# Ledger of designs, part 56: peptides against a protein of PDB entry 5VVV

Target 1, 276 residues: chain A of PDB entry 5VVV
Amino acid sequence: FLCGVVEGFYGRPWVMEQRKELFRRLQKWELNTYLYAPKDDYKHRMFWREMYSVEEAEQLMTLISAAREYEIEFIYAISPGLDITFSNPKEVSTLKRKLDQVSQFGCRSFALLFDDIDHNMCAADKEVFSSFAHAQVSITNEIYQYLGEPETFLFCPTEYCGTFCYPNVSQSPYLRTVGEKLLPGIEVLWTGPKVVSKEIPVESIEEVSKIIKRAPVIWDNIHANDYDQKRLFLGPYKGRSTELIPRLKGVLTNPNCEFEANYVAIHTLATWYKSN
Target 2, 276 residues: chain A of PDB entry 5VVV as posed
Amino acid sequence: FLCGVVEGFYGRPWVMEQRKELFRRLQKWELNTYLYAPKDDYKHRMFWREMYSVEEAEQLMTLISAAREYEIEFIYAISPGLDITFSNPKEVSTLKRKLDQVSQFGCRSFALLFDNIDHNMCAADKEVFSSFAHAQVSITNEIYQYLGEPETFLFCPTEYCGTFCYPNVSQSPYLRTVGEKLLPGIEVLWTGPKVVSKEIPVESIEEVSKIIKRAPVIWDNIHANDYDQKRLFLGPYKGRSTELIPRLKGVLTNPNCEFEANYVAIHTLATWYKSN

## One batch from the design tools (peptide; aimed at target 1 Y10 L82 Y160 V195)

Design b2_p24_3_s3 (made by RFdiffusion4, then SolubleMPNN; from b2_p24_3, 14 letters changed)
Fold by OpenDDE base, seed 3:
Structure b2_p24_3_s3 (fold): chain B 276 residues (1-276), chain A 24 residues (1-24)
Amino acid sequence: as target 1 above (276 residues)
Amino acid sequence: DEELKRLLEKYEKSREREREAALE
């Protein structure tokens, strides 16, 4: 069971010292996972093709080593979906090289994120793939296999919540393709019925699990505030029954952008997790 | 939820413009 934090917000990423402090807190609270997915990290999303510099590499190596020291699984995410051509072998090779570099930093867990992107494929991809889901699954499976089928590999679908599913969760052709074609060792990220789900009913998890043919990992935006700078949710982790735990592969909270504001968010998640 | 999506889309478009301006 993956339980911890995803740094998945838009806005200023956390600094390395904050991330190390996070790992210490995660260990103290018996949480086990950090997903590196800061949207405004240039080489994560907008410039996903660019290799890390020597200085950036040193920082990431140090960060990954710190995660290991605190027994936190460091998952490196990349979001190539803004401008990748899925059918282009050079693009696939570029993605492989980027993940190889991160593997050299000591990273062993990875994620491919296709959240918050246009659903339209380019002309070249339309000639090769039957749908956007087929394109995403193809590259995800290839990368997963290329990396030697790491123990933890995550996929974030473009339809990552109930409200983004067309026509709905249970009838989504996109999620059906993901469920049928995504290799079984790859985990699927999900935010619940909404992007920011006030509640995640058990029935909603059963519904999505059926179509994706696996228990999801919750990317939980309950404490996210990147979409509303005036929002600061300091309430407990709530609206999630502990009955979800046996039905999930994990829960990763995407918390407030303000690192100092996340004590309650992370601590109450830990309490929730231990209560089962 | 739709409002959040619109906000995110606006944010993405803003960042894309910042990138274009930096390349120019």
Scores: peptide ipSAE 0.031, ipTM 0.628, DockQ to the pose 0.052
OpenDDE base, seeds 1, 2, 4, 5: peptide ipSAE 0.041, 0.046, 0.055, 0.035; ipTM 0.684, 0.680, 0.733, 0.653; seeds 1, 2, 4, 5 fail the geometry check

Design b2_p24_3_s4 (made by RFdiffusion4, then SolubleMPNN; from b2_p24_3, 12 letters changed)
Fold by OpenDDE base, seed 1:
Structure b2_p24_3_s4 (fold): chain B 276 residues (1-276), chain A 24 residues (1-24)
Amino acid sequence: as target 1 above (276 residues)
Amino acid sequence: SEELERLLKKYEESKEKYFEAALE
């Protein structure tokens, strides 16, 4: 069971010292996972093709080593979906080289994210793939196999919540393709019925699990404030029955942008997890 | 460049789409 934090918000990423402090807190609270997915890391999303500089590489190696020291699984995410051409083998090779660099930093767990992108394929991809889901699954499976089938590999679908599913969760052709064609060792991220789910009913998890043919990992936006930074979400982790735990592969909270505001959010997630 | 401007526009549009949906 993956339980911890995803740094997955829009806005200023946390500094390396904050991330190291996070690992210490995660260990202390008996949590086990950190997902690196800061949307404003230019080399994560907008400029995903660009290799890390020598200085950035040293920082990431140090960060990954710190995660290992605190027994936290470090998952590196990349979001190529803004402008990747899925049918172009040069693009696939570029993605492989980027993940090879991160593997050299000591990273062993990875994620491919296709959140917050258009459903439209370019003309070249339409000639090769039957749908956008087929294109995404193809590259994800290829990367997963290329990396030697890592123990932890995550996929974030474009339809990552109930409200994004067309026509709905149980009938989505996109999610059906993901469920049928995504390799079984790849985990699927999900935010619940909404982008920010006040409640995640057990029945909603059973519904999505059926179509994707696996238990999801919750990317939990309950404490996210990037969409309205004049608000701080200081309340406890709630609206999730402990009956969800045996029906999930994990829970990763995407909390407030302000690192210092997240004590209650993360601590109460830990209490919830240990209550099962 | 025009290519960079198009990429920046796509980034901002994706962010806006998320922000709108997060408020629902």
Scores: peptide ipSAE 0.662, ipTM 0.953, DockQ to the pose 0.909
OpenDDE base, seeds 2, 3, 4, 5: peptide ipSAE 0.659, 0.653, 0.659, 0.660; ipTM 0.954, 0.950, 0.952, 0.953

Design b2_p24_4 (made by RFdiffusion4)
Pose (drawn by RFdiffusion4):
Structure b2_p24_4 (pose): chain A 276 residues (1-276), chain P 24 residues (1-24)
Amino acid sequence: as target 2 above (276 residues)
Amino acid sequence: DDEKAREFYEKKTKEELEMLEELK
């Protein structure tokens, strides 16, 4: 069961030294996972096709090392959603070559994120693929095979919270396609009824497990501050029923950008991780 | 909070697309 932090916000990402202290903290409080997905580390999203330079690679390996040294599972995320051409094979291949490079840093766990992308396709894609959801699942599955079908592997859908489902959660062509076609070994990230959920009703998640055909992994935006300059969140982890642990694969908290402000955010996530 | 987060994230997406178009 996956529990911990996703560094998944817009803005200045954390540096290696902050992530080491992060791993030591996750361990002192018995959490198991860190998802690397900062939106403005350019090679994660903006320039996803680009390989890490030599010194960048030295940094990532030293990072994946301290993750084992503290036994925190390290999941690497990549976001091709902005401009990838799903049908073109050269494009599919560059993704593998990039995911290969990171596999050789010590990485066993991977994620493909598709949040916040223009919902329609290029002229070339609309032929080979029936719908937008078909394209993502095809690539997500093809990639899931190539890496030797890894232990933990996440998929973040374009429709990733209740508000974002067209027309509603239950009868959505995008969501319908995912639950049926996406492989049973691939996890699905979900964010609550809203992007920043005030509360996560047990009925809402049971409802979601309907169409996704899985217990989804929560990408929790409760303490995220990347959207309002004046705002910071030092409150407890709240509005999440303890009765949820049985019904979910995991909860990864997407916290404040200021690293040291995240003490309460992670500790309260940890205490609640107990009690179930 | 939710409304602000949605607006901000939509804006960032547009900015990213515009930057990629300029580079092309």

Design b2_p24_4_s1 (made by RFdiffusion4, then SolubleMPNN; from b2_p24_4, 13 letters changed)
Fold by OpenDDE base, seed 4:
Structure b2_p24_4_s1 (fold): chain B 276 residues (1-276), chain A 24 residues (1-24)
Amino acid sequence: as target 1 above (276 residues)
Amino acid sequence: MNEEAIAFLKKRQEEELAKLKELK
């Protein structure tokens, strides 16, 4: 069970010292996972093709080493979906090289994120893939296999919540393709019925689990505030029954952008997790 | 909250895409 934090917000990424402090807190609270997915890391998303500089590499190596020190699984995410051509072997090779670099930093867990992108393929991809889901699954499977089938590999679908599913969760051709074609060792991220789910009913998890043919990892936006910088979500982790725990592969909270605001959010997630 | 989040995400995506187009 993956339980911890995803740094998955838009806005100023946490500094390395904050991330290290996070790892210390995660360990102390018996959480086990950090997903590196800061939207405003340009080399994570907008410039995903760009290799890390020597300086950036040193920082990431240090960060990954710190995660290891605190027994926190460091998952490196990349979001190539803004402008990748899935059918272009050069794009695939570029993605491989980027993940190879991160692997050299000591990272062993990875995520491919296709959140917050258009559902449409370019003309070249349409000639090769039957659907956007097929394109995403193809590259995800290839990368997963290329990396030697890491113990933890995550996929974030473009339809990552109920609201984004067309026509709905249970009938989504996109999610059906994901469920059928995504290799079984790859985990699927899900935010619940909504992007920001006030509640995540058990039935909603059963529904998505059926179509994706696996228990999801919750990317939980309950405390996310990147969409409204005037708000801080200081309340406890709530609206999730502990009955979800046996039905999930994990929960990663995507909390407030302000690192210092997240004590209650993360601590109460830990309490929730340990209550099962 | 959810509607605001969706609107924000769409806006950010549009901004990112616009920036990427400018760089080409």
Scores: peptide ipSAE 0.664, ipTM 0.950, DockQ to the pose 0.935
OpenDDE base, seeds 1, 2, 3, 5: peptide ipSAE 0.646, 0.652, 0.025, 0.660; ipTM 0.947, 0.947, 0.614, 0.950

Design b2_p24_4_s2 (made by RFdiffusion4, then SolubleMPNN; from b2_p24_4, 13 letters changed)
Fold by OpenDDE base, seed 5:
Structure b2_p24_4_s2 (fold): chain B 276 residues (1-276), chain A 24 residues (1-24)
Amino acid sequence: as target 1 above (276 residues)
Amino acid sequence: MNEEAIAFLKKRQEEELEKLKKLK
């Protein structure tokens, strides 16, 4: 069971010292996972093709080493979906080289994210792939196999919540393709019925699990505040029955952008996880 | 909250795509 934090918000990323402090807190609270997915890291999303500099490499190596010191699984995410051409072998090779670089930093767990992008394929991809889901699954499977089938590999679908599913969760052709074609060893991220789910009913997890043919990892936006800088979500982790735990592969909270605001959010997630 | 989040995500995506178009 993956339990911890995803740094998955828009806005100023946390500094390295905040991330190290997070790892210390995660270990203390018996949580085990950190997903590196800051939207405003240009080399994560907008400039995903760009290799890390020597200085950035040293910082990431230090961060990954710190995660290992605190027995926290460090998952490196990349979000190529804004402008990747899935059918172009050069794009696939560029993605491979980027993940090879991160592997050299000592990273062993990875994620491919296709959240917050258009459903439209370019003309070249339409000639090769039957759907956008087929294109995403193809590259994800290829990268997963290229990396030697790492123990932890995550996929974030473009339809990552109930409200983004067309026509709905159980009938989504996109999620059906993901369930049928994504390799079994790849985990699927999900935010619940909504982008920001006040409640995640057990029945909603059973519904999505059926179509994706696996238990999801919850990307939990309950404490996310990037969408409204005037609000801080300081309340406890709630609206999730402990009956979800045996039906999930994990829970990663995407909390407030303000690192200092997240004590209650993360601590109460840990209490929830240990209550089963 | 959910509607505000969706509107924000859409806006950020549009801004990112506009920046990428200016660089090509």
Scores: peptide ipSAE 0.655, ipTM 0.948, DockQ to the pose 0.904
OpenDDE base, seeds 1, 2, 3, 4: peptide ipSAE 0.041, 0.651, 0.035, 0.044; ipTM 0.668, 0.947, 0.670, 0.703

Design b2_p24_4_s3 (made by RFdiffusion4, then SolubleMPNN; from b2_p24_4, 10 letters changed)
Fold by OpenDDE base, seed 5:
Structure b2_p24_4_s3 (fold): chain B 276 residues (1-276), chain A 24 residues (1-24)
Amino acid sequence: as target 1 above (276 residues)
Amino acid sequence: MNEIAVKFLEERTKEELERLKELK
């Protein structure tokens, strides 16, 4: 069971010292996972093709080493979906080289994110793939196999919540393709019925699990405030029955952008997790 | 700036979903 934090918000990323403090808190609270997915990290999303500089490499190596010191699984995410051509072997090779570099930093767990992108394929991809889901699954499977089938590999679908599914969760052709063709060792991220789910009913998890043919990992935006930085979400982790725990592969909270505001959010997630 | 980026992505996603509904 993956339980911890995803740094997955838009806005100023956390500094390295905040991330190290996070790892210390996660260990203290018996949480085990950190997903590196800061949207405004240029080389994570907008410039995903660009290799890390020597200085950036040193910082990431130090961060990954710190996660290991605190027994926190460090998952490196990349979001190539803004402008990748899935059918272009040069693009696939570029993605492989980027993940090879991160592997050299000591990273062993990875994620491919296709959240917050257009559903349209370019003309070249339309000639090769039957749908956007087929293109995403193809590259995800290829990368997963290329990396030697790492123990933890995550996929974030473009339809990552109930409100983004067309026509709905149980009938989505996109999620059906993901469920049928994504290799079984790859985990699927999900935010619940909405992007920001006030409640995540057990029945809603059973519904999505059926179509994706696996238990999801919850990317939980309950405490996310990147959409309204004038608000701080200081309340407890709530609206999630403990009956979800045996039906999930994990829960990763995407909390407030303000690092110092997240004590209650993360601590109450840990209490929830231990109550099972 | 961050609010604008999030709103832009949310609006684009909404427009894309509306377009997909019109095509079906």
Scores: peptide ipSAE 0.042, ipTM 0.691, DockQ to the pose 0.070
OpenDDE base, seeds 1, 2, 3, 4: peptide ipSAE 0.026, 0.020, 0.036, 0.038; ipTM 0.652, 0.625, 0.631, 0.660

Design b2_p24_4_s4 (made by RFdiffusion4, then SolubleMPNN; from b2_p24_4, 12 letters changed)
Fold by OpenDDE base, seed 4:
Structure b2_p24_4_s4 (fold): chain B 276 residues (1-276), chain A 24 residues (1-24)
Amino acid sequence: as target 1 above (276 residues)
Amino acid sequence: MNEEAVAFLKKKQEEELKKLKELK
């Protein structure tokens, strides 16, 4: 069970010292996972093709080493979906080289994220892939296999919540393709019925699990505030029955942008997790 | 909350795509 934090927000990323402090807190609270997915790391998303500089590499190496020190699984995410051409072998090779670089930093767990992108493929991809889901699954499977089938590999679908599913969760051709074609060792991220789910009913998890043919990892936006930084979500982790725990592969909270605001959010997630 | 988040994410995506187009 993956339980911890995803740094998955827009806005100023946490500094390395904050991330190290996070790892210490995660360990102390018996949480085990950190997903590196800061939207404003340009080399994570906007400029995903660009290799990390020497300085950036040193920082990431240090960060990954710190995660290891605290026995926190460091998952490196990349979001190539804004402008990748899935059918272009050069793009695939570029993605491989980027993940190779991160692997050299000591990272062993990875995520491919296709959140918050258009559903449309370019003309070249349409000639090769029957759907956007097929393109995403193809590259994800290839990368997963290329990396030697790491123990933890995550996929974030473009339809990552109930309201983004067309026509709905249970009938989504996109999610059906994901379920059928995504290799079984790859985990699927899900935010619940909504992007920001006030509640995540058990039934909603059963529904998505059926179509994706696996228990999802919750990317939980309950405490996310990047959409309105005038608000801080200081309340406890709530609206998730502990009955979800046996039905999930994990929960990663995407909390407030303000690192110091997240004590209650993360601590109460830990309490929730340990209460099963 | 959710509606604001969805609107925000859509706006961010549009800004990102615009920036990428400007760099080409």
Scores: peptide ipSAE 0.683, ipTM 0.951, DockQ to the pose 0.931
OpenDDE base, seeds 1, 2, 3, 5: peptide ipSAE 0.667, 0.666, 0.032, 0.680; ipTM 0.948, 0.950, 0.613, 0.951

Design b2_p24_5 (made by RFdiffusion4)
Pose (drawn by RFdiffusion4):
Structure b2_p24_5 (pose): chain A 276 residues (1-276), chain P 24 residues (1-24)
Amino acid sequence: as target 2 above (276 residues)
Amino acid sequence: DDEKAVAFYEKKTEEELETLEELE
């Protein structure tokens, strides 16, 4: 069961030294996972096709090392959603070559994120693929095979919270396609009824497990502050029923950008991780 | 908070797309 932090916000990402202290903290409080997905570390999203330079690679390896040294599972995320051409094979291959490079840093766990992308396709893609959801699942599956079908592997859908489902959660062509076609070994990230969910009703998640055909992994935006300059969140982890732990694969908290402000955010996530 | 976060994220996506078009 996956529990911990996703560094998944817009803005200045954390540096290696902050992530070491993060791992030591996750361990002192018995959490198991860290998802690396900062939106403005350029090679994660903006320049996803680009390989890490020599010194960048030294940094990532030293990072994946301290993750094992503290026994925190490290999941690496990549976001090709902005401009990838799903049908073109050179494009599919560059993704593998990039995911290969990181595999050789010590990385066993991977994620493909597709949040916040223009919902339609290029002229070339609309031929080979029936729908937008078809294209993503095809690549996500093909990639899931190539890496030797890894232990933990996450998929973040374009429709990743209740508000964002067209027309509703239950009868959505995009969501319908995912639950049926996406492989049973691939986890699905979900964010609650809204992007920043005030509460996560047990009925809403049971409802979601309907169409996704899985217990989804929560990308929790409760303490995220990247959207309002004046705002910071030092409150407790709240509005999440303890009765959820049985029904979910996990909860990764996407916290404040200011690293040291995240003490309460992670500790309260940890206490609640107990009690179920 | 949710309305602000949605709007911010939409704007950031637009800015990213515009940057990619300029680099073409």

Design b2_p24_5_s1 (made by RFdiffusion4, then SolubleMPNN; from b2_p24_5, 11 letters changed)
Fold by OpenDDE base, seed 1:
Structure b2_p24_5_s1 (fold): chain B 276 residues (1-276), chain A 24 residues (1-24)
Amino acid sequence: as target 1 above (276 residues)
Amino acid sequence: MNEIAVEFLKKKQKEELEKLEKLK
């Protein structure tokens, strides 16, 4: 069971010292996972093709080593979906080289994210792939196999919540393709019925699990505030029954942008997890 | 809250695409 934090917000990323402090807190609270997915890291999303500099590499190596020291699984995410051409072998090779660089930093767990992108493929991809889901699954499976089938590999669908599913969760051709064709060792990220789910009913998890043919990992936006920086979400982790725990592969909270505001959010997630 | 979040994400995606188009 993956339980911890995803740094998955828009806004100023956390500094390396904040991330190391997070790992110390996660260990203390018996949480086990950190997902690196900061939207404003240009080399994570907008400029995903660009290799890390020597200085950035040293920082990431130090961060990954710190995660290992605190027994926290460090998952590196990349979001190529803004402008990747899925049918172009050079693009696939560029993605492989980027993940090879991160593997050299000592990273062993990875995520490929297709959140917050257009559903429309370019003309070249439409000639090769029958749908956007087929293109995404093809590259995800190829990357997963290329990396030697790592123990933890995550996929974030473009339809990552109930309200983004067309026509709905149980009838989505996109999610059906993901469920049928995504390799079984790849985990699927999900935010619940909504982007920001006030509640995640057990029935909603059973519905999505049926179509994706696996238990999801919750990307939980309950404490996310990037969309309204005038608000801090200081309340406890709530609206998730403990009956979800045996029906999930994990829970990763995407908390407030302000690192110092997240004590209650993360501590109460840990209390919830231990109550099972 | 959810509606504001969805609008924010759509705005961010648009800003990212516009920036990428200016760099081509």
Scores: peptide ipSAE 0.640, ipTM 0.945, DockQ to the pose 0.906
OpenDDE base, seeds 2, 3, 4, 5: peptide ipSAE 0.631, 0.609, 0.614, 0.618; ipTM 0.943, 0.938, 0.939, 0.940

Design b2_p24_5_s2 (made by RFdiffusion4, then SolubleMPNN; from b2_p24_5, 14 letters changed)
Fold by OpenDDE base, seed 2:
Structure b2_p24_5_s2 (fold): chain B 276 residues (1-276), chain A 24 residues (1-24)
Amino acid sequence: as target 1 above (276 residues)
Amino acid sequence: MNEIAVKFLKERQKKELEELKKLE
């Protein structure tokens, strides 16, 4: 069971010292996972093709080593979906080289994220792939196999919550393709009924699990505030029954952008997790 | 209300990226 934090918000990423402090807190609270997915980290999303510099490499190696010291699984995410051409072997090769570099930093767990992108493929991809889901699954499977089938590999769908599913969760051709074609060792991220879900009913998890053919990892935006810079979400982790725990592969909270605002959010997630 | 705000922010960030790429 993956339980911890995803740094998945828009806005200023956390600094290395904040991330190290996070690992210490996660260990203290008996949480086990950090997903590196900061939207405004240029080499994560906008410039995903760019290799890390020597200085950036040293920082990431130090960060990954710190995660290991605190027994936190460091999952490196990349979001190539803004402008990748899935059918172009050079693009696939570039993605492989980027993840090879991160593997050299000591990273063993990875994620491919296709959240917050357009559903339209370019003309070249339309000639090769029958749908957008087929293109995403193809590259995800190839990368997963290329990396030697790591123990933890995550996929974030474009339809990552109920309101983004067309026509709905149970009838989505996109999610059906993901469920049928994504290799079984790859975990699927899910956000619940909405982008910001006040509640995640057990029935909603059973519904999505059926179509994706696996228990999801929740990317939980309950405490996310990147969409409202004037608001802090300081309340407890709530609206998730403990009956979800046996039906999930994990829960990763995407919390407030302000690092110090997240004590209650993360601590109460830990309390919730240990209550099962 | 919160879901709409999140979606709007995400769409905005995508547009900003598209504009930056046109300048390169």
Scores: peptide ipSAE 0.045, ipTM 0.633, DockQ to the pose 0.507
OpenDDE base, seeds 1, 3, 4, 5: peptide ipSAE 0.039, 0.035, 0.042, 0.051; ipTM 0.643, 0.613, 0.620, 0.636; seeds 1, 5 fail the geometry check

Design b2_p24_5_s3 (made by RFdiffusion4, then SolubleMPNN; from b2_p24_5, 13 letters changed)
Fold by OpenDDE base, seed 4:
Structure b2_p24_5_s3 (fold): chain B 276 residues (1-276), chain A 24 residues (1-24)
Amino acid sequence: as target 1 above (276 residues)
Amino acid sequence: MNEIAIKFLKERTKEELKKLEELK
């Protein structure tokens, strides 16, 4: 069970010292996972093709080493979906090289994120893939296999919540393709019925689990505030029955952008997790 | 416009569209 934090918000990423402090807190609270997915990290998303500089590499190596020190699984995410051509072997090779670099930093767990992108494929991809889901699954499977089938590999679908599914969760051709074609060792991220789910009913998890043919990892935006910079979500982790725990592969909270605001959010997630 | 505002706008728009389709 993956339990911890995803740094998955838009806005100023946390600094390395904050991330190290996070790892210390996660260990102390018996959480086990950090997903590196800061949207405004340029080489994570906008410039995903670009290799890390020597200085950036040193920072990431240090960060990954710190995660290991605190027995936190460091999952490196990349979001190539803004402008990747899935059918272009050079793009696939570029993605491989980027993940190879991160592997050299000591990272062993990875995520491919296709959230917050357009559903339309380019003309070249339309000639090769039957759908956007097929394109995403193809590259994800290829990368997963290329990396030697890491123990932890995550996929974030473009339809990552109930409201994004067309026509709905249970009938989504996109999610059906993901469920059928995504290799079983790859985990699927999900935010619940909504992007920011006030509640995540058990039935909603059963529904999505059926179509994706696996228990999801919750990317939990309950404490996310990147959509409203005037608000801080300082309340406890709530609206999730502990009955979800046996039905999930994990929960990663995407909390407030302000690192200092997240004590209650993360601590109460830990309490929730331990209550099972 | 913050990309997240767009995300939430899209969610609302989809919910509104679903409601409109149910009313049709």
Scores: peptide ipSAE 0.049, ipTM 0.675, DockQ to the pose 0.076
OpenDDE base, seeds 1, 2, 3, 5: peptide ipSAE 0.048, 0.047, 0.037, 0.058; ipTM 0.618, 0.687, 0.606, 0.693; seed 5 fails the geometry check

